# Peptides against a protein of PDB entry 6A30, part 29

Target 1, 150 residues: chain A of PDB entry 6A30
Amino acid sequence: AQDADNVLQPIMDLLDSNLTLFAKICEKTVLKRVLKELWKLVMNTMERTIVLPPLTDQTMIGTLLRKHGKGLEKGRVKLPSHSDGTQMIFNAAKELGQLSKLKDHMVREEAKSLTPKQCAVVELALDTIKQYFHAGGVGLKKTFLEKSPD

## One batch from the design tools (peptide; made by RFdiffusion4, then SolubleMPNN)

Design b1_p12_7_s4 (from b1_p12_7 with R2W E5K E8K)
Fold by OpenDDE base, seed 1:
Structure b1_p12_7_s4 (fold): chain B 150 residues (1-150), chain A 12 residues (1-12)
Amino acid sequence: as target 1 above (150 residues)
Amino acid sequence: SWVEKLAKKLKE
């Protein structure tokens, strides 16, 4: 459990920040789309992270997301109080654009066999992320989360 | 929280 938490915390913080921003500025349909895209991105990143390096306490998923998020750091997104909606949307679109490029930079290597411990961590992590995106029913549907992101 | 904001937004 601790290992899963260590791996997930950075990405959760980043997701919280981004989703807070998007929830403020996005229309309903756009917001749902953002959720779906983020889910896909997270799942794909996790899959590649499992395949490439051994699953450890490394926060690679969060690091990768941050790397492709221009100036997005772990923590609350501080929105300028005087920023108009247009500028906010523009900035958000820029950030989303950076995230969309993440999958293009990910190189899939040969799949590695996971140890039983690593499998348990992955399972727990996956469940946690699913619950996070489901958000008590207000987020993504369980049926969507149970399907392949591809 | 973002969840609360999301919930509100999704209900609109």
Scores: peptide ipSAE 0.398, ipTM 0.890, DockQ to the pose 0.205
Fold by OpenDDE base, seed 3:
Structure b1_p12_7_s4 (fold): chain B 150 residues (1-150), chain A 12 residues (1-12)
Amino acid sequence: as target 1 above (150 residues)
Amino acid sequence: SWVEKLAKKLKE
């Protein structure tokens, strides 16, 4: 639906800009790791934004990074610069915190549950994001995208 | 695009 596209376009543009930057500076294994972490971040942010009361962008991102940041450390992914790479991911995550605005478009403040129409929009949005991260098979595998980010 | 860049890196 046009409405879903309009809501997603700013997020997609942000992702494209950040991933373009990462693709320039990161080795392929690092870039794949970044993609996986961004996917988890986006999915968790969307889930929390829809299901839970809105958190401040900083609080939400901080919580997500605390939960998933251990994954970056354990992977011993040699970032060209540990400090620069981590900071770049952090900055990208911070910008993605604006996903909270998606809630305002999808969930009425008074609605405890999504309407059928809202559910359809969410499903379309999720499918669109999955297709984006899959990138015709160049990006993340379908099996990974279909798993819970938890 | 980032996709093209990644595709290129995967071919290396």
Scores: peptide ipSAE 0.399, ipTM 0.884, DockQ to the pose 0.242
Fold by OpenDDE base, seed 5:
Structure b1_p12_7_s4 (fold): chain B 150 residues (1-150), chain A 12 residues (1-12)
Amino acid sequence: as target 1 above (150 residues)
Amino acid sequence: SWVEKLAKKLKE
């Protein structure tokens, strides 16, 4: 459980920051679209992390997110005091752009099989993030979350 | 939270 938390925490912090901002400024249909795109991005990134390097307590994703997430204050997108809606969108897009670039910085290593412990961590992590995006039914539908992202 | 905000928007 702790290992899964360590893996997910950097992702959750970034997601919370971005989604909090988007939830303020976006209409519901736009926000749903953002959720879907974020889901795809996160799942694709996690898939690569599972397939290429072995999953560890501190994943490569976590390390990369910390490197790229430095522009985010603790759980909050840094916005200028006099920022308008356009600036808010720009800042959010910039942060999401940093997340999308993580895949380009991932080191390809020889594929290794996951240990039973690592498999358990992955399973727990996947369940946790699905629940996060589902958000008690407010977020994405379970049927959508159960499908492989494009 | 974003969840609460989205929930409110769904009621609009």
Scores: peptide ipSAE 0.402, ipTM 0.887, DockQ to the pose 0.211
Fold by OpenDDE base, seed 4:
Parts: sequence; structure tokens; C-alpha cells
Structure b1_p12_7_s4 (fold): chain B 150 residues (1-150), chain A 12 residues (1-12)
Amino acid sequence: as target 1 above (150 residues)
Amino acid sequence: SWVEKLAKKLKE
């Protein structure tokens, strides 16, 4: 449990930062779409970063995201506060674009089998992330979350 | 939180 928490915390911080901004400026349908895209990104990132390489670095995902994002501090994206709505939208789009670039640039390394402990951590992490995106029914539907991401 | 904001938006 602690291992999963350590792995997930940077991701959760990043997600919270981004979704907070998006929730402020986006209409509900746009926000739902953003959630879906973030879900796919997170799932694919986990597959490539956790499943294939050994699960050793508790901050590996956060570090990886930090390298591809601007204004990231301690796993969170520092989103500038602008009074101009257009600039806010631009910044949000830019942040989302950075995440997308991360997805595109992640190359699969040598696949390794996970130990039972690592499998348990991944399983717990997946469950936690699913619950996060479901958000008590406010977020993504369970049926969507149970599907394999593209 | 973003969840609360989304919940509010869903009621609109």
C-alpha cells in the first residue's frame, strides 16, 4: 500500500493541478473529454513506465512527467494565474499538449516480468487511479474505466 | 476541488 502511494502521489498531484484548472475554465463536456484523455495517458504511461521496467523508483513517473512539463514542482504543474481567459485556455492546452508529447515519446523498453510484489503494487495503483477518475460517480463511468485504453 | 467543480457543472 505504501509503495503504491509513493508511486501515485506525483501523478495525483499533477492530475489535481491540471484538473483544477480545467474544471475552472472548461464546460462540462470538454472537461469530461479531458478526463478521458488523461485517463488514457495515465494508463499508457503506467504500462510503459511501470510494467515494462522494474518498479524501483517511487518517483519515477513524477520525474518523467517533470522532465516533459514546464513549471512542474514536486510533481505538480505550476499553472500561471492569468486574468485573461484566452491565456488560461492556451496554458491549459499547452499543459495537455505536454502530456500528450510525453505519451508519444515514451518508447517501450525491454519488457520485464513483475514480481508478485510489483504486481500487487500495480494492481493497487490501478484501482486507486480508477477510483480517482470515477470520483464517486461524478467523473468517468465505471464501464469506461474498465476498458483498455487506446 | 475539481470533483466539486465538475459536480456543479453537471447540475447546470
Scores: peptide ipSAE 0.403, ipTM 0.887, DockQ to the pose 0.197

Design b1_p12_8_s1 (from b1_p12_8, 9 letters changed)
Fold by OpenDDE base, seed 5:
Structure b1_p12_8_s1 (fold): chain B 150 residues (1-150), chain A 12 residues (1-12)
Amino acid sequence: as target 1 above (150 residues)
Amino acid sequence: DELAKNLQAIWS
């Protein structure tokens, strides 16, 4: 459980910060699109972090997620004037883009078979993230979340 | 669960 929390905490902090912002500034249709892209990013990051990573990749992801998560906490979201909202979206997109770039730099090491313990951590992490994105039915549909390759 | 509270706050 603690290992799952350690892996999830940076991701959840990033997601909470960004989703809180997007929920305030985006229309429902735009928000759903953002959620889908975030889901893809999270799944791709997790897949690489679980299946591929040397220990170095987790540190890099954690560092990037930590750097980007801190930037959003301090700004008392002043009701963005049109200019402020655009800048916040741009910054969030830039942060997500940096995560994508990190993904491209992750050298695919030979997929070591996950131990049963690692599998349990991954399952718990996936369930938590699915619940997060489902958000009691107001977020992404369960069917969409379940189609993600395990 | 802190996550559940945060989610409820985001989606409320």
Scores: peptide ipSAE 0.061, ipTM 0.692, DockQ to the pose 0.140
Fold by OpenDDE base, seed 1:
Order: sequence, then structure tokens, then C-alpha cells
Structure b1_p12_8_s1 (fold): chain B 150 residues (1-150), chain A 12 residues (1-12)
Amino acid sequence: as target 1 above (150 residues)
Amino acid sequence: DELAKNLQAIWS
């Protein structure tokens, strides 16, 4: 449980920061779309992380999330004007695009079989993330989360 | 879950 929490915490911090920002600047339907894209990103990141050696994974996810999170200093999110909001979305999309490029640099290390312990941690992490994105029914539908290529 | 609560707060 503690290991799962340690892996999830950086992801959750990133998600909370971004979703808080998007909730302020986006209409509900746009926010829902953003949430879906974030879900895909998280799942893809986890999938790649599982393929990578566990010890490097915490640091890599943490580093990746920290590199993206460090730019979001708790700066007083001035309610951006409509133009500023668009630029922020663009910047966020650009950052997401960079994460996609990281896809190419994360050398497809041969899918090492996860140990039972690692599997348990991943399962717990996935359940937690699913619960987060579901948000008691106000977020993404369970059916959508379950159909995602986990 | 604190995380779920935070997300609910965002979506509420």
C-alpha cells in the first residue's frame, strides 16, 4: 500500500494541479474531454513504467511528473483572460505532446514479467486511479475506465 | 479517499 501511494502521489499531484487549473478555465464538457485525455496519458505512462525496471520507474515517473510539475509553481493562477486560458491549454497540450515524445525515447525495454508484489502494487495503483477519475460518479464513467486498455 | 474528495470538489 505504501509503495503504491509513493508511486501514485506524484501522478495525483500532477492531476490535481492540472485539473484544478482546467476546472477554472474550461467548460464542463471541455473539462471532461481533458480528463479523458489525462486518463489515457496516465494509463499509457503506467503501461510503459511497468515495462521498465521498477526502481527506475519511481524516479522516472517522479522526474517526468516533477519536470512537468515544476513549471506549475503555485503561482497565483490569475484568472487568465480567455486568451490566457487558451494559451494555458496550449501549453498543457504541448507538455502532453512532450510526454508523447518521451514515448519514443523510452526504449521499449523488453517487457519484464512483473513479480507478484509488483503486480499487486500496480493493481492497487490502478484501482486508486480509477476511483479518482470516477470521482463518485461525477467524473468518468466506470465503463469507460474499464474498457480502457489496462 | 482524499483524492476522490478533491476531484469531486472540482466537478461539483
Scores: peptide ipSAE 0.079, ipTM 0.704, DockQ to the pose 0.178; fails the geometry check
Fold by OpenDDE base, seed 3:
Structure b1_p12_8_s1 (fold): chain B 150 residues (1-150), chain A 12 residues (1-12)
Amino acid sequence: as target 1 above (150 residues)
Amino acid sequence: DELAKNLQAIWS
């Protein structure tokens, strides 16, 4: 449980910060689309973090997420003007697109068989993230979350 | 769950 929390905490902090911002500036339909893309990104990131030895990639993903998150200073979220919100979404989408390109350059190291312990941690982490994205029914639908390759 | 409460607050 503690290991799962340590892995998830940086992701959750990033998600909380970004989702708080997006919830303020996005319409419900746009927000749902953003959530779907974030879900895909998180799942892809987790898949890589699990397949790749944890040490280097947690720091790289954390650094990549931090590098992209550092631009969001915890400053007083002035209600961005409609133009500022659109630009922020565009920048976030561009950054997410760059993360997708990083996927193509990371050599699929042969899927090392996860140990039973690693599988248990992954299952717990996935359940926690699914609950997070479902958000008591106000977030993504369970059917969408379950169709993602577990 | 504090996280669930925070999420509910964000999504409400």
Scores: peptide ipSAE 0.065, ipTM 0.691, DockQ to the pose 0.141
Fold by OpenDDE base, seed 2:
Structure b1_p12_8_s1 (fold): chain B 150 residues (1-150), chain A 12 residues (1-12)
Amino acid sequence: as target 1 above (150 residues)
Amino acid sequence: DELAKNLQAIWS
């Protein structure tokens, strides 16, 4: 459980920061679409990350998040003027794009078979993320989350 | 649980 939390924490911090921003800027319908795309991105990232030794992934995700997280001070985002909101969306999109690039960098390492311990950690992590995105039924539907390539 | 609560709070 602790290992899963350590792996998830950087991702969850990124998700929380971005979702908080999107929730403030986007209409509910747009937010739902964003959540679906984020879910796909997270699943794809995890799929690729799992193939890598767990220790290197935490450091890389942590380093990327640390480098970019310094800019997202939890400042009370005043409803930005239209210009500020657009820039924030652009920045968030850029950060998500960087996450995709990170994925590409991680994929370059040959897919090693996961140990049973690593598989267990991944399963726990996936369940936690599914629960997060489901949000007690307010978020994404379970059927959508389950259809994502496990 | 905390993460789910946070998302629920954002979504609600």
Scores: peptide ipSAE 0.091, ipTM 0.713, DockQ to the pose 0.177

Design b1_p12_8_s2 (from b1_p12_8, 9 letters changed)
Fold by OpenDDE base, seed 2:
Formats: C-alpha cells, structure tokens, sequence
Structure b1_p12_8_s2 (fold): chain B 150 residues (1-150), chain A 12 residues (1-12)
C-alpha cells in the first residue's frame, strides 16, 4: 500500500493541482471532457510504468512531475480575467502534453512479466485512481472507468 | 480518501 501511494502521490498531486485550476475556469461539461482526457493519460502512463522497473520509473515520473509541477505552484488563482484563464488552460494543456511526451521518452522496454508484488501494487493503484476519478459519483461514471483498457 | 474528498469538493 505504501509503495503504491509513493508511486501515485506525485501523479495525484499534479492531477489535484490541474483539476483545481480547471474546476475554477471551466464549465462542468468542459471539466468532464478534461477529466476524461486526464484519465486516458493516466492510464497510458501507468501501462508504461508497469512494464518498466518500478524504481527507475518512480524517479523519472517524480523528476518530471517535479520539474513540471514547480511551475504550477506559484499562481495565486486570482479569478483570471478571461485572457488569463485561456493562458492557464493553454499552460495546463501544455503540461499535459509534456506528460504525453514523457510517454514517448519512456522507452518501451519489452513487456517483462510483473512479479506478484508488482501486480498487487498495480491493482491497488488502479483501484485508487478509479475511485479518485469516480469521486463518489460526481466524476466519471464507473462504466467508463471499467471499460477503459486496464 | 483525501483525494476523493478533494475531487468531490472540485465537482460540487
């Protein structure tokens, strides 16, 4: 459990920061669309992280999230004027795009079979993320989360 | 649980 939390915490911190920003500037329908794209990104990132040795990837994800996450902390969310909101969305989209580029730099090493311990960590991580995105029914539907390629 | 709470707050 602690290992899963250590792997997920940087991702969750980034997601929380971005979602907080999006919730303030986006309508509910737009926010839902953004959440769906974030879900896809997280699932794709996890799929790649699982295939790679956990320790090196934690450092890379942590380093990338730390490098990119430092930029988000400084914005006192004053209600951005319409212009500031657009720039914030653009910056957040750019950061998400950089997470997608991280996807490209994570060399698809050959799918090594996960150890039972790694499988347990992944299952716990997936359940935690699903619960997070479902948010007690106010977020994404369970059916959408379950149909996503695990 | 804290993350779920934050999301609920964001979506509320």
Amino acid sequence: as target 1 above (150 residues)
Amino acid sequence: DELAKKLKEIWS
Scores: peptide ipSAE 0.059, ipTM 0.667, DockQ to the pose 0.135
Fold by OpenDDE base, seed 5:
Structure b1_p12_8_s2 (fold): chain B 150 residues (1-150), chain A 12 residues (1-12)
Amino acid sequence: as target 1 above (150 residues)
Amino acid sequence: DELAKKLKEIWS
């Protein structure tokens, strides 16, 4: 459980920050589209992280996310002027783009077979993130989450 | 799950 939390925490921090921002500035339909793209990004990142030794990947993801996440001040996002909202979306997109680039750097290590323990951690992590994105039915549909390449 | 609660709040 702790290992799963360690893997998920950087991703969840990024998601929480971005979703909070998007919820404030986007219409519901746009937000749903953003959520779907975030889900795909997370799944792709997890898939690649699973293929890599879990310990080195957490540090790299955490470092990259921490470098970029500091720009989203926890501050009371004053309703940004129209220009400020666009810049915030751009910054969020840039952060997501950096996560994608990290994903590409991680693929270089040889796919080692997952140990049963690693598989259990991954399954727990996937269940947790599926629950998060489903949000009791107000988020993404279960069918969409289940069809995503685990 | 606190994260699920936050998402519910966002989507509510």
Scores: peptide ipSAE 0.059, ipTM 0.674, DockQ to the pose 0.178
Fold by OpenDDE base, seed 1:
Structure b1_p12_8_s2 (fold): chain B 150 residues (1-150), chain A 12 residues (1-12)
Amino acid sequence: as target 1 above (150 residues)
Amino acid sequence: DELAKKLKEIWS
């Protein structure tokens, strides 16, 4: 459990911050599209992070995320004025852009078998992420989540 | 469950 949390926490913190903002600003269909892309990104990031032993270190993950993702403070983003809203959208877009850069910099090692420990981490992480993105039916459909490549 | 709750809050 701790290993899964170590892998997911930095990503989830970034997601929580950005999704809070997007939920306030974006139309629902746009938000759904964003979630689908984030799901793919998270899955890819998780896979690479777990498969790469050096990247399973929380410090390495944190360093990579800091380098490629500047998380806004978890603070409740107050509804900005129109001018502030534009700036906040740009900032959020930049943060998402940084997350995409992280994906690009995470080089996948050649396909190797997962250790039993890694398998357990993956199973726990997948369950957690699926629940998160499904959000009791408010988020992504279960069918979409189940069909995503592991 | 906690993360799911957070997302639900965001979507609601």
Scores: peptide ipSAE 0.058, ipTM 0.673, DockQ to the pose 0.178
Fold by OpenDDE base, seed 3:
Structure b1_p12_8_s2 (fold): chain B 150 residues (1-150), chain A 12 residues (1-12)
Amino acid sequence: as target 1 above (150 residues)
Amino acid sequence: DELAKKLKEIWS
């Protein structure tokens, strides 16, 4: 449990900081969309962090953002602040992409099969993140969170 | 969960 908390704390701090900022500047509907995209990004980053070498993550996050960024352009919600909310999401995603460097400290053990201990840590981490994004029903729906490959 | 409470506060 403590190991999972130590791994999650930096991610949670980053998420808290970014979500606090987005909550101040975004409408609720936009914020929900941002939260969904952040969830996908976190899940993809974790999956790649566990399964794939870190060097591919920056390129893949960039590609994922490029593919999904086209969908965000159509929702021309006039964000009152001159800072393009898309750019803020891009910057937040870029910062989350740098969390792949945290992988280099964890991947020192052979990238092969996760040990049972590592699996337990990942399961606990995923459950904690799901609870965080669900936020007692105020955040994302459980059905959406469960569609992400566990 | 303190994180859930914080997020709930943000969403409220």
Scores: peptide ipSAE 0.060, ipTM 0.674, DockQ to the pose 0.139

Design b1_p12_8_s3 (from b1_p12_8, 8 letters changed)
Fold by OpenDDE base, seed 1:
Structure b1_p12_8_s3 (fold): chain B 150 residues (1-150), chain A 12 residues (1-12)
Amino acid sequence: as target 1 above (150 residues)
Amino acid sequence: DKLEENLQKIWS
């Protein structure tokens, strides 16, 4: 459980910050599209992070995610003026784009068989992320989340 | 519990 939390925390922090912003400035339909892309990104990142590198490299991804996430000052997002909102979207999109770059830096190592412990961590992490993206029905549909390859 | 709290913050 603690290992799962350690792996998820950087991702969750980034998602929480960005999704909070997106939820405020985007229409629901746009937000759902963003969520779908984020879901894919997160799943792909997790697959690569958990399946490919040993647990030690997870700290590097967390560090990389933190390094890119530090730019979002927890500033009270006052509803920015339309111009400020656009700039914030661009900045958030830029940050999300950096996550995509992180995907490219993840060297495809040979898929090692996960230990039972690692499998349990992955299962817990996946359930947590699914719940996060579902958001009590406000987010993505369960059917969409279940169709995503684990 | 923490997740639920975060979800409420995002989706409220």
Scores: peptide ipSAE 0.045, ipTM 0.684, DockQ to the pose 0.140
Fold by OpenDDE base, seed 5:
Structure b1_p12_8_s3 (fold): chain B 150 residues (1-150), chain A 12 residues (1-12)
Amino acid sequence: as target 1 above (150 residues)
Amino acid sequence: DKLEENLQKIWS
């Protein structure tokens, strides 16, 4: 459980920061679209993290995500003018893009099979993330979440 | 879960 929390914490921090921002500046329909894209990104990142030795890659992702999360917190203090909101979305998109690039660097290590313990941690992490995105039914539909390649 | 709570607040 603690290992799963350690793996999830960087993702959770990213999601919390970004979703809070987007909730303030986006229409509900736009927010839903953003949420879907974030889900895809998270799933893709997790899938690649699973294929790669989990601990080292998570630290790198976590470091990247932490750097970006801190940037978002500092930006929150000023009431976003329309221009500020757009810039914040752009910055968030840029951060997500950097996450994607980091993902490409991670592919280089030999795919080691996960131990049963690592698999259990990943499964728990996935369930937690699914629950988060579902948010008691107000978020993404379970059917959408289950169709994502685990 | 703090994140779930936050998301519920966003979608409420």
Scores: peptide ipSAE 0.064, ipTM 0.696, DockQ to the pose 0.173; fails the geometry check
Fold by OpenDDE base, seed 3:
Structure b1_p12_8_s3 (fold): chain B 150 residues (1-150), chain A 12 residues (1-12)
Amino acid sequence: as target 1 above (150 residues)
Amino acid sequence: DKLEENLQKIWS
């Protein structure tokens, strides 16, 4: 539990900081969309961190953000100046991309397969993150969080 | 949970 908390704390601090900023500048509906995209980004980053080598993560996050950033354009939400929110999400994603360095600390053992202990830590971490994003029901729906690839 | 409390504050 403490190991999971130590790994999660930097991520949670980053998420809290970014969400606080987004809450100030975004309407609730926009904030929910941003939160969904952040959830996807976090899940994809964690999945890639677990499954894929660290070096490909920065390029893939950039590609994923570019692919998903085009999806956000389709919603004619009168966001104030579109440039600032998208850039903030992009910057937040870049900062989350630096969490690939967290991989270098975990991947110190070249074991292609997670040990049972590592799996347990990841499961606990995922549950904690799901609870965080659900936020007692005020955040993302539990059904949405559960549809994310485990 | 401190994180849940923070999120509730953000969403309130």
Scores: peptide ipSAE 0.069, ipTM 0.699, DockQ to the pose 0.138
Fold by OpenDDE base, seed 4:
Structure b1_p12_8_s3 (fold): chain B 150 residues (1-150), chain A 12 residues (1-12)
Amino acid sequence: as target 1 above (150 residues)
Amino acid sequence: DKLEENLQKIWS
């Protein structure tokens, strides 16, 4: 459980920061789309984190997420004028896109098969994230979350 | 979970 929390905490911090921002700026329909893309990103990031680097990369993802998250915090949340909100969404999307590019820069170290312990941590992490995105039924539908490649 | 709370606030 603690290992899963350690893996999830940087992701959750990023999600909390970004979702709080998106909630303020986005209409519900846009937010839903953002959540879907964020879900895909999280799943892809987890897949890579799980497949590629041992525990040391938690620091890199955490550092990358923190660097991008801190970049988002330093933007004085001036209630974006409609233009500023769009730009913040764009910047957040760009940051998320950079996270997707980070996906490309994470050197394909040989997909070492996850140890059973690592698999268990990942499964727990995935369940936690699924629950988070489902948000008691107000978030993404379970059917959508379950269709995401496990 | 703080994130869940935030999501619930967003979707409520």
Scores: peptide ipSAE 0.086, ipTM 0.712, DockQ to the pose 0.127; fails the geometry check

Design b1_p12_8_s4 (from b1_p12_8, 8 letters changed)
Fold by OpenDDE base, seed 5:
Structure b1_p12_8_s4 (fold): chain B 150 residues (1-150), chain A 12 residues (1-12)
Amino acid sequence: as target 1 above (150 residues)
Amino acid sequence: DELEKKLKEIWS
């Protein structure tokens, strides 16, 4: 459980920060699209993080996330003027783009089969993330989340 | 779950 939490925490921090922002500034249809893209990104990141030794990847992801997270201080996001909102979206998109680039640098180690313990951690992590994205029914549909190849 | 609470807040 602790290992799963350690792996998930950076992702959850990113998601919480970005989704809070997006929920405030995006129209519902745009938000839904963003959520779908975030889901895909998270799933791809998890898949790669699991295949690679979890500690090195976590450190790299954490470092990238921390470099960008310094700007998301919990400051009362005054509803920025249209210009400020656009910049925040751009920054969030840039962060997501950097995560994608990190994905490319993750050396595909030989597909070693996950140990049963690793599988259990992954399953728990996936369930948590699915619940997060489902958000009590206001987020992504369960059917969409389940169809995503684990 | 703190996460669930935050999610409800975001989606409320």
Scores: peptide ipSAE 0.038, ipTM 0.619, DockQ to the pose 0.140
Fold by OpenDDE base, seed 2:
Structure b1_p12_8_s4 (fold): chain B 150 residues (1-150), chain A 12 residues (1-12)
Amino acid sequence: as target 1 above (150 residues)
Amino acid sequence: DELEKKLKEIWS
């Protein structure tokens, strides 16, 4: 349980902050679509993260996010309007971009087989994330969540 | 779960 929490916490913190922002700036239909894409991204990222030594996972994610956070300032798409809403969207997109870049960096590692311990952590983590995204039935459908590989 | 509660609020 503790290992699963260690893997999930950085991702969940990012999701919590970004989803709160998206809820404020996006229509519900747009938010649903974003949530579906985030689900896919989280699943792919988590699978790759758990292959790494559990003790370094949080540190690695944090380090990668920090490194990419500095680099993303140069890739600023100049949106024509300096409205507060545009800046919020940009910031949200930046955070999503960091998560995507994290995924891309992790993809470069050779696919390693999971140990039984890692598998148990993954299963627990997946159940937690599924419950989160399902949100008691108001979020993503269970049928959609179950399409993701366990 | 606190996170679930927050998500429910978002989807409400």
Scores: peptide ipSAE 0.046, ipTM 0.621, DockQ to the pose 0.132
Fold by OpenDDE base, seed 1:
Structure b1_p12_8_s4 (fold): chain B 150 residues (1-150), chain A 12 residues (1-12)
Amino acid sequence: as target 1 above (150 residues)
Amino acid sequence: DELEKKLKEIWS
């Protein structure tokens, strides 16, 4: 459980920050689409994070996510004018793009078979993330989440 | 649960 939390917390913090921003500046339909893409990204990142490095290297992902997430800590997002909203969307999209780059850095490691412990962590993490993205029905549909490859 | 709560807040 603690290992799962350690893996999830940096991702969730980043998601919370970005989704909060998107919720303020994006229409709900756009936000939903962004959320779907984030789901895919998170799933892919987690798969690589848990499968490729030994659980001991959790610090690297946290550091990488933190390095890319540091840009969001600064501003109490006062919703600026409409023109500033577009720039904020662009900046947020850019930050999400940086997460995609993190995906590319993780591609180089050979897929290792998961140990039973790692499998348990993955299962717990997946359940938590699915619940998070579903958000009691206000988020993504369960059918969408279940169709996504684990 | 906390994360779900936060997301609900975002989607509300």
Scores: peptide ipSAE 0.052, ipTM 0.632, DockQ to the pose 0.176
Fold by OpenDDE base, seed 3:
Structure b1_p12_8_s4 (fold): chain B 150 residues (1-150), chain A 12 residues (1-12)
Amino acid sequence: as target 1 above (150 residues)
Amino acid sequence: DELEKKLKEIWS
């Protein structure tokens, strides 16, 4: 449980920050599409965090967070102008695109079989994340979450 | 679940 929490906490902090922003600037249909892409990203990140040494993953997540976080001042998020929202979506899409390239480089390391302990952590983390994204039915459909890569 | 609560708030 503690290991799962350690893996999830940075991801959840990232999600909470970004989803709050996206909810303000995106239409519901666009937001759902963004959530689907974020779900894929979270699954890939979680897999890497468990398989790879924690230091490199925290640095990668931290680097991603820092690149994203320069715009996330804790301050009263003024409703971004339409121009600001478009730029934020563009930046988010660009960053997601960079993450897809990272997937191609890590395919070789992902071929390592998980230990039983790592599998247990992944299963627990996956269940928690699925519950979060489903959010009692207001979020992503359960069927979509279940068809996602394990 | 605090996470579910937050997500519900986002979707509301």
Scores: peptide ipSAE 0.047, ipTM 0.626, DockQ to the pose 0.175

